# Peptides against a protein of PDB entry 4ASU: the designs that were tried, part 235

Target 1, 270 residues: chain A of PDB entry 4ASU
Amino acid sequence: ATLKDITRRLKSIKNIQKITKSMKMVAAAKYARAERELKPARVYGVGSLALYEKADIKTPEDKKKHLIIGVSSDRGLCGAIHSSVAKQMKSEAANLAAAGKEVKIIGVGDKIRSILHRTHSDQFLVTFKEVGRRPPTFGDASVIALELLNSGYEFDEGSIIFNRFRSVISYKTEEKPIFSLDTISSAESMSIYDDIDADVLRNYQEYSLANIIYYSLKESTTSEQSARMTAMDNASKNASEMIDKLTLTFNRTRQAVITKELIEIISGAA
Target 2, 83 residues: chain B of PDB entry 4ASU
Amino acid sequence: FTFASPTQVFFNSANVRQVDVPTQTGAFGILAAHVPTLQVLRPGLVVVHAEDGTTSKYFVSSGSVTVNADSSVQLLAEEAVTL

## One batch from the design tools (peptide; made by RFdiffusion4, then SolubleMPNN)

Design b2_p23_7_s1 (from b2_p23_7, 8 letters changed)
Fold by OpenDDE base, seed 1:
Parts: structure tokens; C-alpha cells; sequence
Structure b2_p23_7_s1 (fold): chain B 270 residues (1-270), chain C 83 residues (1-83), chain A 23 residues (1-23)
């Protein structure tokens, strides 16, 4: 490589390092906010799931319609955040298909669609875009829940797949169940709940869905910002190391050129 | 007893004597060993009676309340404020 | 070489950054 080539590469990598460092700082700020907002959201979301855990709601095997909701965002540069969710969605879809179930998919965030479009385009009901620019609100979750309920797809059961935040360095892709109104109303385990009016149950289910979606969005956002912060930090470090290596190469190459020129002067080959 | 909104937690797995909730079917008190039920909240007052005799009041907009067979209660409001 | 592989990774990152900034 010529001195000019090395210089060009050095300049490019230095620019990358500056950008990744800035992105790290932005991600860190967003992470700090997301983590604070996740604390109450987790209590709220886990509370919403308590009924399904305690009632042990089961879907009959003869029911074949299954809905998969994948939760991520539109934004990249966050490591394996999107691919992890997509991988689990693929696995779940394959397992359900093997069991003879009909599978439909909803993507929260454009990245899910981008990954699964080629293999699962026919299974997508809807993709929600413009996710990840701002922290998710309960209003956002309610909109998603409402659109799902009004989609006309009469699922029997479903799953919401998202990244649960563990720590600044760790997340885990998880699945939580969602049930249709009919499935809940017909569940034997629900018989212990007295005087449930059909209208009350419907409204309750709408809140439950919105609550679970909100929870998943908050977990996903926190995981994403943390992962992005880590990814940008790693990129900055890698860039720094490469700058050092290229600088050494540049210096060696320069010395070689100087030596060659001196030899030419001494030899009179000029 | 858990009482939370999306943005704030008021009670997290706490032991309380009684919780009065405003529901669409009417206001009712949740006591220990209450029969399992599901209800939807209407805008109104929530009153929490602690075991130590302390009473706290909250205003809620909407949401849900769940009483489970194990006596656990989840009060989940879309919006809630301390009064 | 290890250096070439690292350079390729950085080139890919640059491409991803550009794509992200254009959105």
C-alpha cells in the first residue's frame, strides 16, 4: 500500500471512530432514560401477565390459528437485537407449522420485516413502522393493540417475542403468551372467576393486550439502547486499534521510502 | 397487592387490609380472601387501607383489577395520581 | 491477514453507519 492509501484509510477510520463515539454517548443517554422508565413498566407488565400465569390458560389442540408478534425497532447498529427476535420468530413459526397450525405474524419495527420478508412475507399481517425514534408510550401500545384487535384475524392464541433486559451487558429473547377473548372465556380455569360479564371481559382483554405490548416495548427499548452502546464502544475500540496499526505501517513505509531515496543519492542513480 | 400505572408503582406485592376500587359495575371493596374476579376500572377514587391503619387515596382514570384465587390482587391503572 | 479482516469489518460498519444516518 502506498503512503497515500494508508493516509486515506487512516482518515476514514478516524472519522468512523468519531461517529461511533458520538453514537455511544447518545445511546448511553437513551439507555439511562429507558432503564429508569423500565422499572415501573416491568411491575405493570408483569402484573398484567399474572392472570395468565395463575389461571394456567390452555388453548385446545384443535384450535389452529396462532399469532406471532415480534417486537424490535427500525434502527440498526445494535448488535444482535433484531436477529435474535427474528431467529426466535422463525423457530416458533416452524414449530407451529409442524404442529399443523396456521401462523400469522405482526412485526413491531421495520427491522423485523426486513429480515423476514423473503421467507415469511405471506404470513405478515401488518408491520408497524417508526418505532425507536422516541421512547414508547402507553398510547403507542394502545394503538398497536387496537390495530391488532381490528385486523380481522381471529387468532386462538399467540405469542409476543421481545428482548428482555437483564443488565447493561445482557438481554434475553423471551416469549409471552397472548390469548383471544374466546380462548379466555372458554378456559376451564377461568370458571373460578365469578360474575364476569362478557363486556367486562372484552374490555379487560383489550387492556391486557395493550399492557403486554407496552411492557414488551419498554423491555425491547432498554435492551436495544444497551446493546447499541456496547456495539458502538466496541467499534470505537476496534477503530482505535486499527489506527495504531496503520500508523505503525505508515511510519515503516515512510522510513523505507527515505532509505531508498538515500541509497539512490549515494549510488548516483539519480 | 400490586398497584401500578405504566409510569409509577404505588404498591408492589404489599399486604393490605382492604382496597376500594371504582369499577364499571360499581365500587366494591377487596378484602382478604375475596372471591376471584376481573373488573374494569372507571374514573374514580381508589382507597387503600393498610394493615397499620393508614389510609391512602388515589385517583385513577381507567384500567383493570384482578383478584386471583391465591388472594393476589393486581390493580393496573392507565393513569393514577396520589391525592 | 487479520488486519485485512478487521479492515473489512470496519468497511462494513461504515456502510451501516451511512445507511443509518440516511434514514
Amino acid sequence: as target 1 above (270 residues)
Amino acid sequence: as target 2 above (83 residues)
Amino acid sequence: SEMEEELKKLDELEKEIKEELER
Scores: peptide ipSAE 0.330, ipTM 0.915, DockQ to the pose 0.820
Fold by OpenDDE base, seed 3:
Structure b2_p23_7_s1 (fold): chain B 270 residues (1-270), chain C 83 residues (1-83), chain A 23 residues (1-23)
Amino acid sequence: as target 1 above (270 residues)
Amino acid sequence: as target 2 above (83 residues)
Amino acid sequence: SEMEEELKKLDELEKEIKEELER
């Protein structure tokens, strides 16, 4: 490599390092906010799941329509955030298909569709875009829930797949159940619940869906920002190491050029 | 007893004597060992009676309330404020 | 307004990184 080539590369990598450092700072700020907002959201979301855990709702085997909701975002440069969700979605879809179930997919965030489009395009009902630029609100979750309920797909059971936040350096892809109104209404385990009005149950289920979606979005957002912060930090460190290596190469090459020029002078060679 | 909105937690797995909630059919009180039930909240007042006799009042917009067989209660409001 | 400016800057940074990595 010539001195000019090395200099060009150094300039490029230094620029990347500056950008990744900036992105790290932005991600850190967003993470801090997301983590604060996740605390109450987790209590709220876990509370919404309590019924299904305690009632142990079972879907009859003859019921075959299953919905998978994958939760991520539109934004890249966040490590394995999207691929982890997609991997779990693929696994779940395959298992359900093997069990003779019909599977439909909803993607929250464009990255889900981007990953699964080639292999699962026929199973997608809808993809929600414009996710990840701003913190998710309960209003956003309600819109998604409403769209799902009005989609015309009458699922029996479903699952929502998202990254649960553990710490600044760790997340785990998890699955939570969702049930249709009909499944809940007909579940034997619900018999212990006293005199529930049908309209009340319908409204309750709508809230439940919105609640779970909201919870998943908050977990996903926190995980994503943390992962992005880590990814950008790693990128910055890698850039730094490369700069050091190229600098050494530059120095060696410079010495070689000087030596060559001296030889040409003393030899009289052109 | 858990009482929360999407943005704020008021009670988290707390023991309370009674919770009064507003529903479409009217307000009702949730006592210890209340029968399992599901209800939807209407805009109105929530009153929490602590075991020590302290009473706290809240205004909620909408949401749900769940009473489980194990006596756990989840009150989840879309919006809630302390009064 | 401040949030909008931040989002714009983030988008620009992502674009720049992509362009540099593809070179």
Scores: peptide ipSAE 0.176, ipTM 0.897, DockQ to the pose 0.042
Fold by OpenDDE base, seed 4:
Structure b2_p23_7_s1 (fold): chain B 270 residues (1-270), chain C 83 residues (1-83), chain A 23 residues (1-23)
Amino acid sequence: as target 1 above (270 residues)
Amino acid sequence: as target 2 above (83 residues)
Amino acid sequence: SEMEEELKKLDELEKEIKEELER
């Protein structure tokens, strides 16, 4: 490479390093907030899932409609956050299909659709965009829940797939169940619960769905910001190392050029 | 007994004597070993009676309450404030 | 070379950064 080429590359990488450092800081700030807000959200979300866990609700095999909700965001540069969710979505979809189930997909965040578009486009009901710029609110979750309920797809059961936050250096892609009103109403395991008004149960289920979505969003956001922080840190370090290497290369090349020029001058060749 | 909103936790797996909740079908008290039930909250007062005899009051907007067979209770309000 | 591979990674990163910033 010429000195000019190396210089151009150095400038570019230095700029990248600045950007990644900045992005790291932004991610760190967002992570700190997300982690703080995740604490109550987790209690809230886990609480909302308690019924399903304790009741061990099962969907009859003759019920074939299954909904998969993948939760991530629109934003990249966060390592394997999106691919992990997508991978599990693919696996779940394949397993369900093999079991003779009909599968439809909802993507929360555009990245899910971008990954699955080619292979699963026909299974998508809707993709929610504009996710990830701001922290998710319960209102956002409610909108998603409402849209799902109004989608016209009468699913029997579903899976919400998201990254659960474990630590600043760890997340785990997990699946939580969602159930239709009919499935809940007809579940044998629900017989121990007192006679519940149909309207009450409907409203309860609406809250449950919103609650679970909200929880998943909060887990996902925290995981994403943490992963982005790590990714940007790694990128910054890699850039730094490359700058050092290129600088050495530049110096060597410069010396070679100088030496050549000196020889040419001495020899009268130029 | 767990009582939380999306943004705040008031009780997390706590032992309480009684919780009075405002439901769409009417207010009722949740005692130990209450029969399993599901209810939806209406705007109103939640009263938590602690084991030590103290009483805490909260205003909730909407949400759900679950009483499970194992006597666990999840009170999940969309919005809640301490009074 | 290892350096070339790393440069390619950085080029890809630059592209991703650009895409992210323009979103």
Scores: peptide ipSAE 0.329, ipTM 0.920, DockQ to the pose 0.831
Fold by OpenDDE base, seed 5:
Structure b2_p23_7_s1 (fold): chain B 270 residues (1-270), chain C 83 residues (1-83), chain A 23 residues (1-23)
Amino acid sequence: as target 1 above (270 residues)
Amino acid sequence: as target 2 above (83 residues)
Amino acid sequence: SEMEEELKKLDELEKEIKEELER
């Protein structure tokens, strides 16, 4: 490598280091906020899921339509956040297909579509974009829930796949069930709730869906920001190490050039 | 008894004596051993009666309330404020 | 070389950063 090449590389890497440091700080701030907001959101979301756990709602095997909702964002540079969700979506889709189920997919965040478009384009119902620049709100979740319910796809059962926040250094891709109104209404375990008005149950289910989506978004966001913070920190450190290596290489190369020039002068072989 | 909004938790797995909730079908009180039910909230007042006799009032917008067979209750409001 | 591989990774990162910043 020439001195010019090394200098160009050094400049580029120094710039990368600056950017990654800045992005780390931004991610850290967003993470701190997300973590604070996740606390109540988790209680809220887990509370919403309590019915399904306690009632042990099951979908009959003869029901064939399954919906997979993958939750991530539009934003990159966050490690394996998107690929983890996509991997589980693929696995679930394959398992369901093998079981003779019809599978449709909804992507929350453009990255899901980007990863799965080539292999699963025909299964996508809709992709929600503009996710990740601002913290998700319950309003956002409600919009998603409403669009899903109005999509015309009458699924029997569904799965929402998202990254659950564990700690600043750890997340886990999770799956939670989504049930259609018909599935809930027909579930044997719901017999103790049979006196419930149909309209009430419909509205209840709408809230439940919005609640679960909101919860998933909050978990996903917190996980993503934490992962980005870590990724950017690692990138910054890697850049720093490379700068040191290139600087050493530059110095060695410079000395070699000088030595060569001196030899040429002394020998007259220039 | 769990009572939360998306942004705030008021009660988390707490033991309470009674919770009065405003539902679309009418306001009702949730007591110990209440029959399982699902309801949707209407805008109105929630009153929580603690075991120690303390009464707390809240205004809620929309949401849901679940009474399970195990007597656990989830009150989930879209918006809620302490009064 | 190991250094070349690391440089390639940084080049990829730069590309990703550019894409992210332009979004």
Scores: peptide ipSAE 0.333, ipTM 0.920, DockQ to the pose 0.843; fails the geometry check

Design b2_p23_7_s2 (from b2_p23_7, 9 letters changed)
Fold by OpenDDE base, seed 3:
Structure b2_p23_7_s2 (fold): chain B 270 residues (1-270), chain C 83 residues (1-83), chain A 23 residues (1-23)
Amino acid sequence: as target 1 above (270 residues)
Amino acid sequence: as target 2 above (83 residues)
Amino acid sequence: SSLEEEEKKLEELEEELKKEEEE
């Protein structure tokens, strides 16, 4: 490689390092906000799931329609955040299909669609785009819930798959159940709940769905920003190491060029 | 007893004496041995009676309340403010 | 807002990074 080539590469890598450092700082700021907002959201979301855990709602085996909601975002450069969700969605879809169930998929965030489009395009009902530019609000979750309920797909049971935040360096892909109004209304375990009006139960279920979606979005956002911060930090370190290596190569090459020029002068070789 | 909005937690697995909630069917008082039920909140006043005799008041917009067989209660409001 | 300006700069930088990864 000529001195000019090495210089060009050095300039390019230095520019990349500046970009990754800037992205790290932005991700860090977004992470700090997301973590703060996740604290109440987790209590709220876990509270909404308490009924399903305690009532042990079972879907009859003869009911075959299953909905999978994958929660991610539109933005890349965040490590394995999107691929982890997609992997679990694929596994769940395969298991359900093997059990003779019909599976439909909803993607929250465009990256889920991008990963699963080739293999699961026929199973997608809808993909929600423009996710991840702004922190998710309860209003956003309500819009998603409403669109799902109005989609015309009458599922019996479903699963919401998202990355749960553990720490700044760790997340875990998890699954939580969602149930249709009909499944909840017909569940034997719900008999202990006294004289629930049908309209009340419908409204309750709408809130429950919005609550769970909101919770999943907050967990996903926090996990994503943390993962992006880590990814950009690693990229910056890798760039630094490459700069050091290229600088050494540059110095060696420069010395070789000087030596060659001196030899040519001494030898009289024009 | 858990009482939260999407942005704020008021009670997290706390023991309380009584919670009064505004429901679509009217005012509903939740006692420690209340039968399991599901209700939807209407805009109105929530009153929490602690075991020590203290009373806290909140205004809520909409949401849900769950009373479970194990006497756990989840009050989840879309918006809530301390009064 | 200062955050919006930083986001715009970040988007521009992401596009530049994508171009450099494709070269």
Scores: peptide ipSAE 0.021, ipTM 0.861, DockQ to the pose 0.044
Fold by OpenDDE base, seed 4:
Structure b2_p23_7_s2 (fold): chain B 270 residues (1-270), chain C 83 residues (1-83), chain A 23 residues (1-23)
Amino acid sequence: as target 1 above (270 residues)
Amino acid sequence: as target 2 above (83 residues)
Amino acid sequence: SSLEEEEKKLEELEEELKKEEEE
């Protein structure tokens, strides 16, 4: 490589390092906010899931329609955040298919579609884009829930797959159940609950879905921002190491050029 | 007893004496060992009676309330404010 | 070489960053 080439690369990597450092700071700020907002969201979301855990709602085997909701975002540079969700979605879809279930997929965030488009395009109902630029709101979750309910796909049960935040250095891809109104209404385990008006139950289910989606978005966002922060930190370190290596190479190359020039001068060959 | 909105937690697995909730079918009081039920909230007042005799009032917009067989209660409001 | 692999990773990062900036 010529001195010019090395210099160009050095400049490029230095610029990348600046960008990655900036992105790290942005991710850190977003993470701090997300983590703060996750605290109540988790209580809220876990509270919404309590019924399903307590009632142990089961879908009859004769029911075949299953919905998978994958939750991530549109934005990259966050390590394995998207691939982890996609991997679990694929696994779940395969398992369900093997069990004779019909599987449809909803992607929250464009990255899910990007990863699964080639292999699962026919299973996608809808993909929600423009996810990840702003913190998710309950309104956003409600929109997703409404779209799902209005999609015309009469699922019996479903799975929402998202990254649960554990710590700044750890997340876990998890699955939570979603149930159709019919499944809840027909569940034997629900018999202990007092006679519930059908309209009440419908409304309840709508809230439950929105609540779970909201929860998943908050978990996902927190996990994503943390992962991005780590990824950008690693990128910045890698850039730094590369700068050091290239600088060394530059210096060696420069010395060689100078030496060559000196020899040429001394030898009268210039 | 858990009472939360998407953005705020008021009670988290707390022991309370009674919770009065506004539902679409009418307001009812949740006592210890209340029968399992699911309800949807209407805009109105939630009144939490603590074991120490204190009473807290909240205004809620909408949401759900779940009373489970194990006496756990989840009051989940879309919006809630302390009054 | 380890350097070439790192350079490739950085180039990929540049491309991804460029895409994110354009979005």
Scores: peptide ipSAE 0.023, ipTM 0.875, DockQ to the pose 0.824
Fold by OpenDDE base, seed 1:
Parts: sequence; C-alpha cells; structure tokens
Structure b2_p23_7_s2 (fold): chain B 270 residues (1-270), chain C 83 residues (1-83), chain A 23 residues (1-23)
Amino acid sequence: as target 1 above (270 residues)
Amino acid sequence: as target 2 above (83 residues)
Amino acid sequence: SSLEEEEKKLEELEEELKKEEEE
C-alpha cells in the first residue's frame, strides 16, 4: 500500500471512530432513561403475569392454534439483540410445528420481519414498524394489543418473546405465555375465582395483554440500548487498534521511502 | 399487595389491612383472605388502609385488580395519582 | 490476518452506519 492509501484508510477509520463514539454517548443516555423507566414497568408487568403463574393455566392438547409475538425494534447496530429473538422464534415455531400446532407470527419491530421474512413469510400476521425511535408508552402497547385482538386470528395460546434486561452487560431472551379469552375461561384452575362476569373477563384480558406487551417493550428497549452502547464501545476500541497498526505501517513505509531516496542520492541515480 | 401504574409503583408486595377499589360492578373492600376474584377498575378512588392504621388515597383511571388464592393482590392502574 | 478480519468488521460497520444515516 502506498503512503496515500494508508493515509486515506487512516482518515476513514478515524471518522468511523468519531461516529461510534457519538453513538455510544447517545445510546448511554437512552439506556439511562430506559433503565429508570423499566423499574416501575417491571413491577407492573410481573404483576400482570402473576395470574397466569398462580392459576397454572394450561391449554388443552387438542387446541392447535399458537401465536408467537417477537419483540425487538427497527434499529440496528445493537449486537445480537434482534438475532437472539429471531433465533428463539424459529426454535419455538419449529417445536410447535413438530407438535402439530398451527403457528402464526407477529413481529414488533421491522428487524424481526427482515430476518424471518424469507423462511416464515406465510406465518406472519402483521409487523409493527416505527419501533425504537422513541421510548415505548403504554399507549403504544395498547395499540398493538388492540390490533392483535382485532386481527381475526383465534389463537388458543401464545408466546411473547423478548430480551429481558439483566445488567448493562447482560440480557436474556425469554418467553412469556399469552392466553386467549376462551382458554382462560375454560381453564379448570380458574374455577376458584368467584363471580367472574364474561364481560369483566374480556376486559381484564385486554388489559392483561396490553400490560404484558408494555412490559416486553420496556425490557427490550433497555436491553437494546445497553447492547448498542457495548457494541459502539467495542467498535471504537477496534478502530483505535486499527489506527495504531496503520500508523506504525505508515511510519515504516515512510522510512523505507526515505531510505530509498537517500540511496539514490548517494548512488548518483538522481 | 402490589399497586402500580406503568410509570410508578405505590406498593410492592406490601402487607396492608384493607384496600378499597372502584370496580365496574361497584366499589368493594379487599380484606385479608378475601376470596379470589378478577375485576376491572372504573375511574375512581382507591383507599389503602395500612396495618399501622394510616390511610392513603389515590385516584385511578382504569385497570385491573386480581385477588389470588394465596391472598396476593395486584392492583394495576393505567394511570394513578396520589391524592 | 487478524488485521484483515478487523478491517472487514469495520467496513461492515461503516456500511451499516451508512444505511442507518440514509433512513
């Protein structure tokens, strides 16, 4: 490589490093906010899931319709955030298909669709776009829940798959169950709940779905921002190392050129 | 007893004497060992009676309340404010 | 070489960054 080529490369990598540093700072700010907002959201979401855990709601084996909701965002450059969710969705879909169940998929965020479109396009009911630019609100979750309930797909059981936040350096892809109104109403374990009006149960289920979706969005957002911060930090470090290596190469090449010129002067070839 | 909105936690696994909730079927008091039930909240007043005799009041917009067999209670409001 | 692998990663990042800026 000529000195000019090395110089051009150095300039390019330095620019990348500046961009990744800036993105790291932005991700850090968004992460700090997301983590603060996740605290109450987690209490709220876990509270909503308590019924399903305590009632031990089981779906009869003869029920075949299963819904998978994958939760991520539209934005990239966040490590394995999207691929992790997609991988678990694929695994779950394959397992359910092997068990003879019908599987439909909902994607929250365009990245899920981008990854799964070629292999699972026929299973997609809907994809929600414009996720990840702003922090998710309960209103956003309610819109998603309403769209799902109005989709006309009469699922028996479902799974919501999202990245649960553990720490700034760790997340885990998890699955939480969702149940249809019919499944809840027919569950033997629900018999202990006295005087449940059908309308009340329907409304309750609508809130429950919105609550779970909201919770998943908050977990996903926090995980994503932390992962992006880490990814941008790693990119900045890699760029720094490359700059150092190229600088050494530049210096060596420059010395070689100088030496050659000196030899030419001494030899009278000039 | 857990009482939360999407943005704020008021009680997290706390022990309380009684919680009065506004439901679509009417207001009722949740006491210790209340029978399991599911209800939907209507806009109205929530009153929490603590074990020490103190009472706190909240206004809620909508949401749900769950009383489980293990006496755990989840009051989840879409919006809630301390009064 | 380790350098070539790192350079490839940086190029991929640059392409991803360009795509995000265009969006």
Scores: peptide ipSAE 0.021, ipTM 0.865, DockQ to the pose 0.779; fails the geometry check
Fold by OpenDDE base, seed 5:
Structure b2_p23_7_s2 (fold): chain B 270 residues (1-270), chain C 83 residues (1-83), chain A 23 residues (1-23)
Amino acid sequence: as target 1 above (270 residues)
Amino acid sequence: as target 2 above (83 residues)
Amino acid sequence: SSLEEEEKKLEELEEELKKEEEE
């Protein structure tokens, strides 16, 4: 490589390093906010899931329609955040298909669609885009829930797959169940709730779905921002190391050029 | 007893004496050993009676309330404010 | 070389960053 080539590369890498450092700071700020907002959201979301855990709602085996909701975002540069969700979705879809279930998929965030489009395009009901630029709100979750309920797809059971935040350096892809109104209404374990009006139960289920989606979005966002912060930090360090290596190469190449020129002068071959 | 909105937690697995909730079918009080039920909240007042005798009032917009067989209660409001 | 692999990774990163900036 010529000195000019090395110089150009150095300049490029230095620019990348500046960008990654800036992105790290932005991600850090978003993470700090997301982590604060996750605290109440987790209590809220876990509270919504409590019924399903305590009631031990079971879907009859003869029910075949299953919905998978994958939760991520539109934004990249966050390590394995999207691929982890997609991997779990693929695994779940394959297992369900092997069990003779009909599987439909909803993607929250464009990255899910991007990863699964080739292999699962026929199973997608809808993809929600414009996720990840702004912190998710309960309103956003409600919109998603309403769209799902109004989609006309009468699922029996479903799974929402998202990254749960564990720490600044750790997340875990998790799955939580979602149930249709019919499944809840017909569940034997719900017999103790038989005095509930059908309209009340419908509304309750709508809130439950919105609550769970909201929770998943908050967990996903916090995980994503943390992962992005780490990814950008790693990128910045890698860039720094490369700058050092290229600088050494530049210096060696420069010395070689000078030496060659001196030899040519001394030898009269110039 | 858990009482939360998406953005704020008011009670987290707390022991309370009574919770009065506004539901679509009417306001009712949740006492110890209340029968399991699911209800949807209407806009109105939530009153929490603590074991120490203190009473807290909240306004809620909408949401759900769950009373489980184990006497655990989840009050989940879309929006809630302390009054 | 290990440097070439790292350079490719950085180029990929640059492309991804450029795409994100354009969005």
Scores: peptide ipSAE 0.024, ipTM 0.874, DockQ to the pose 0.856

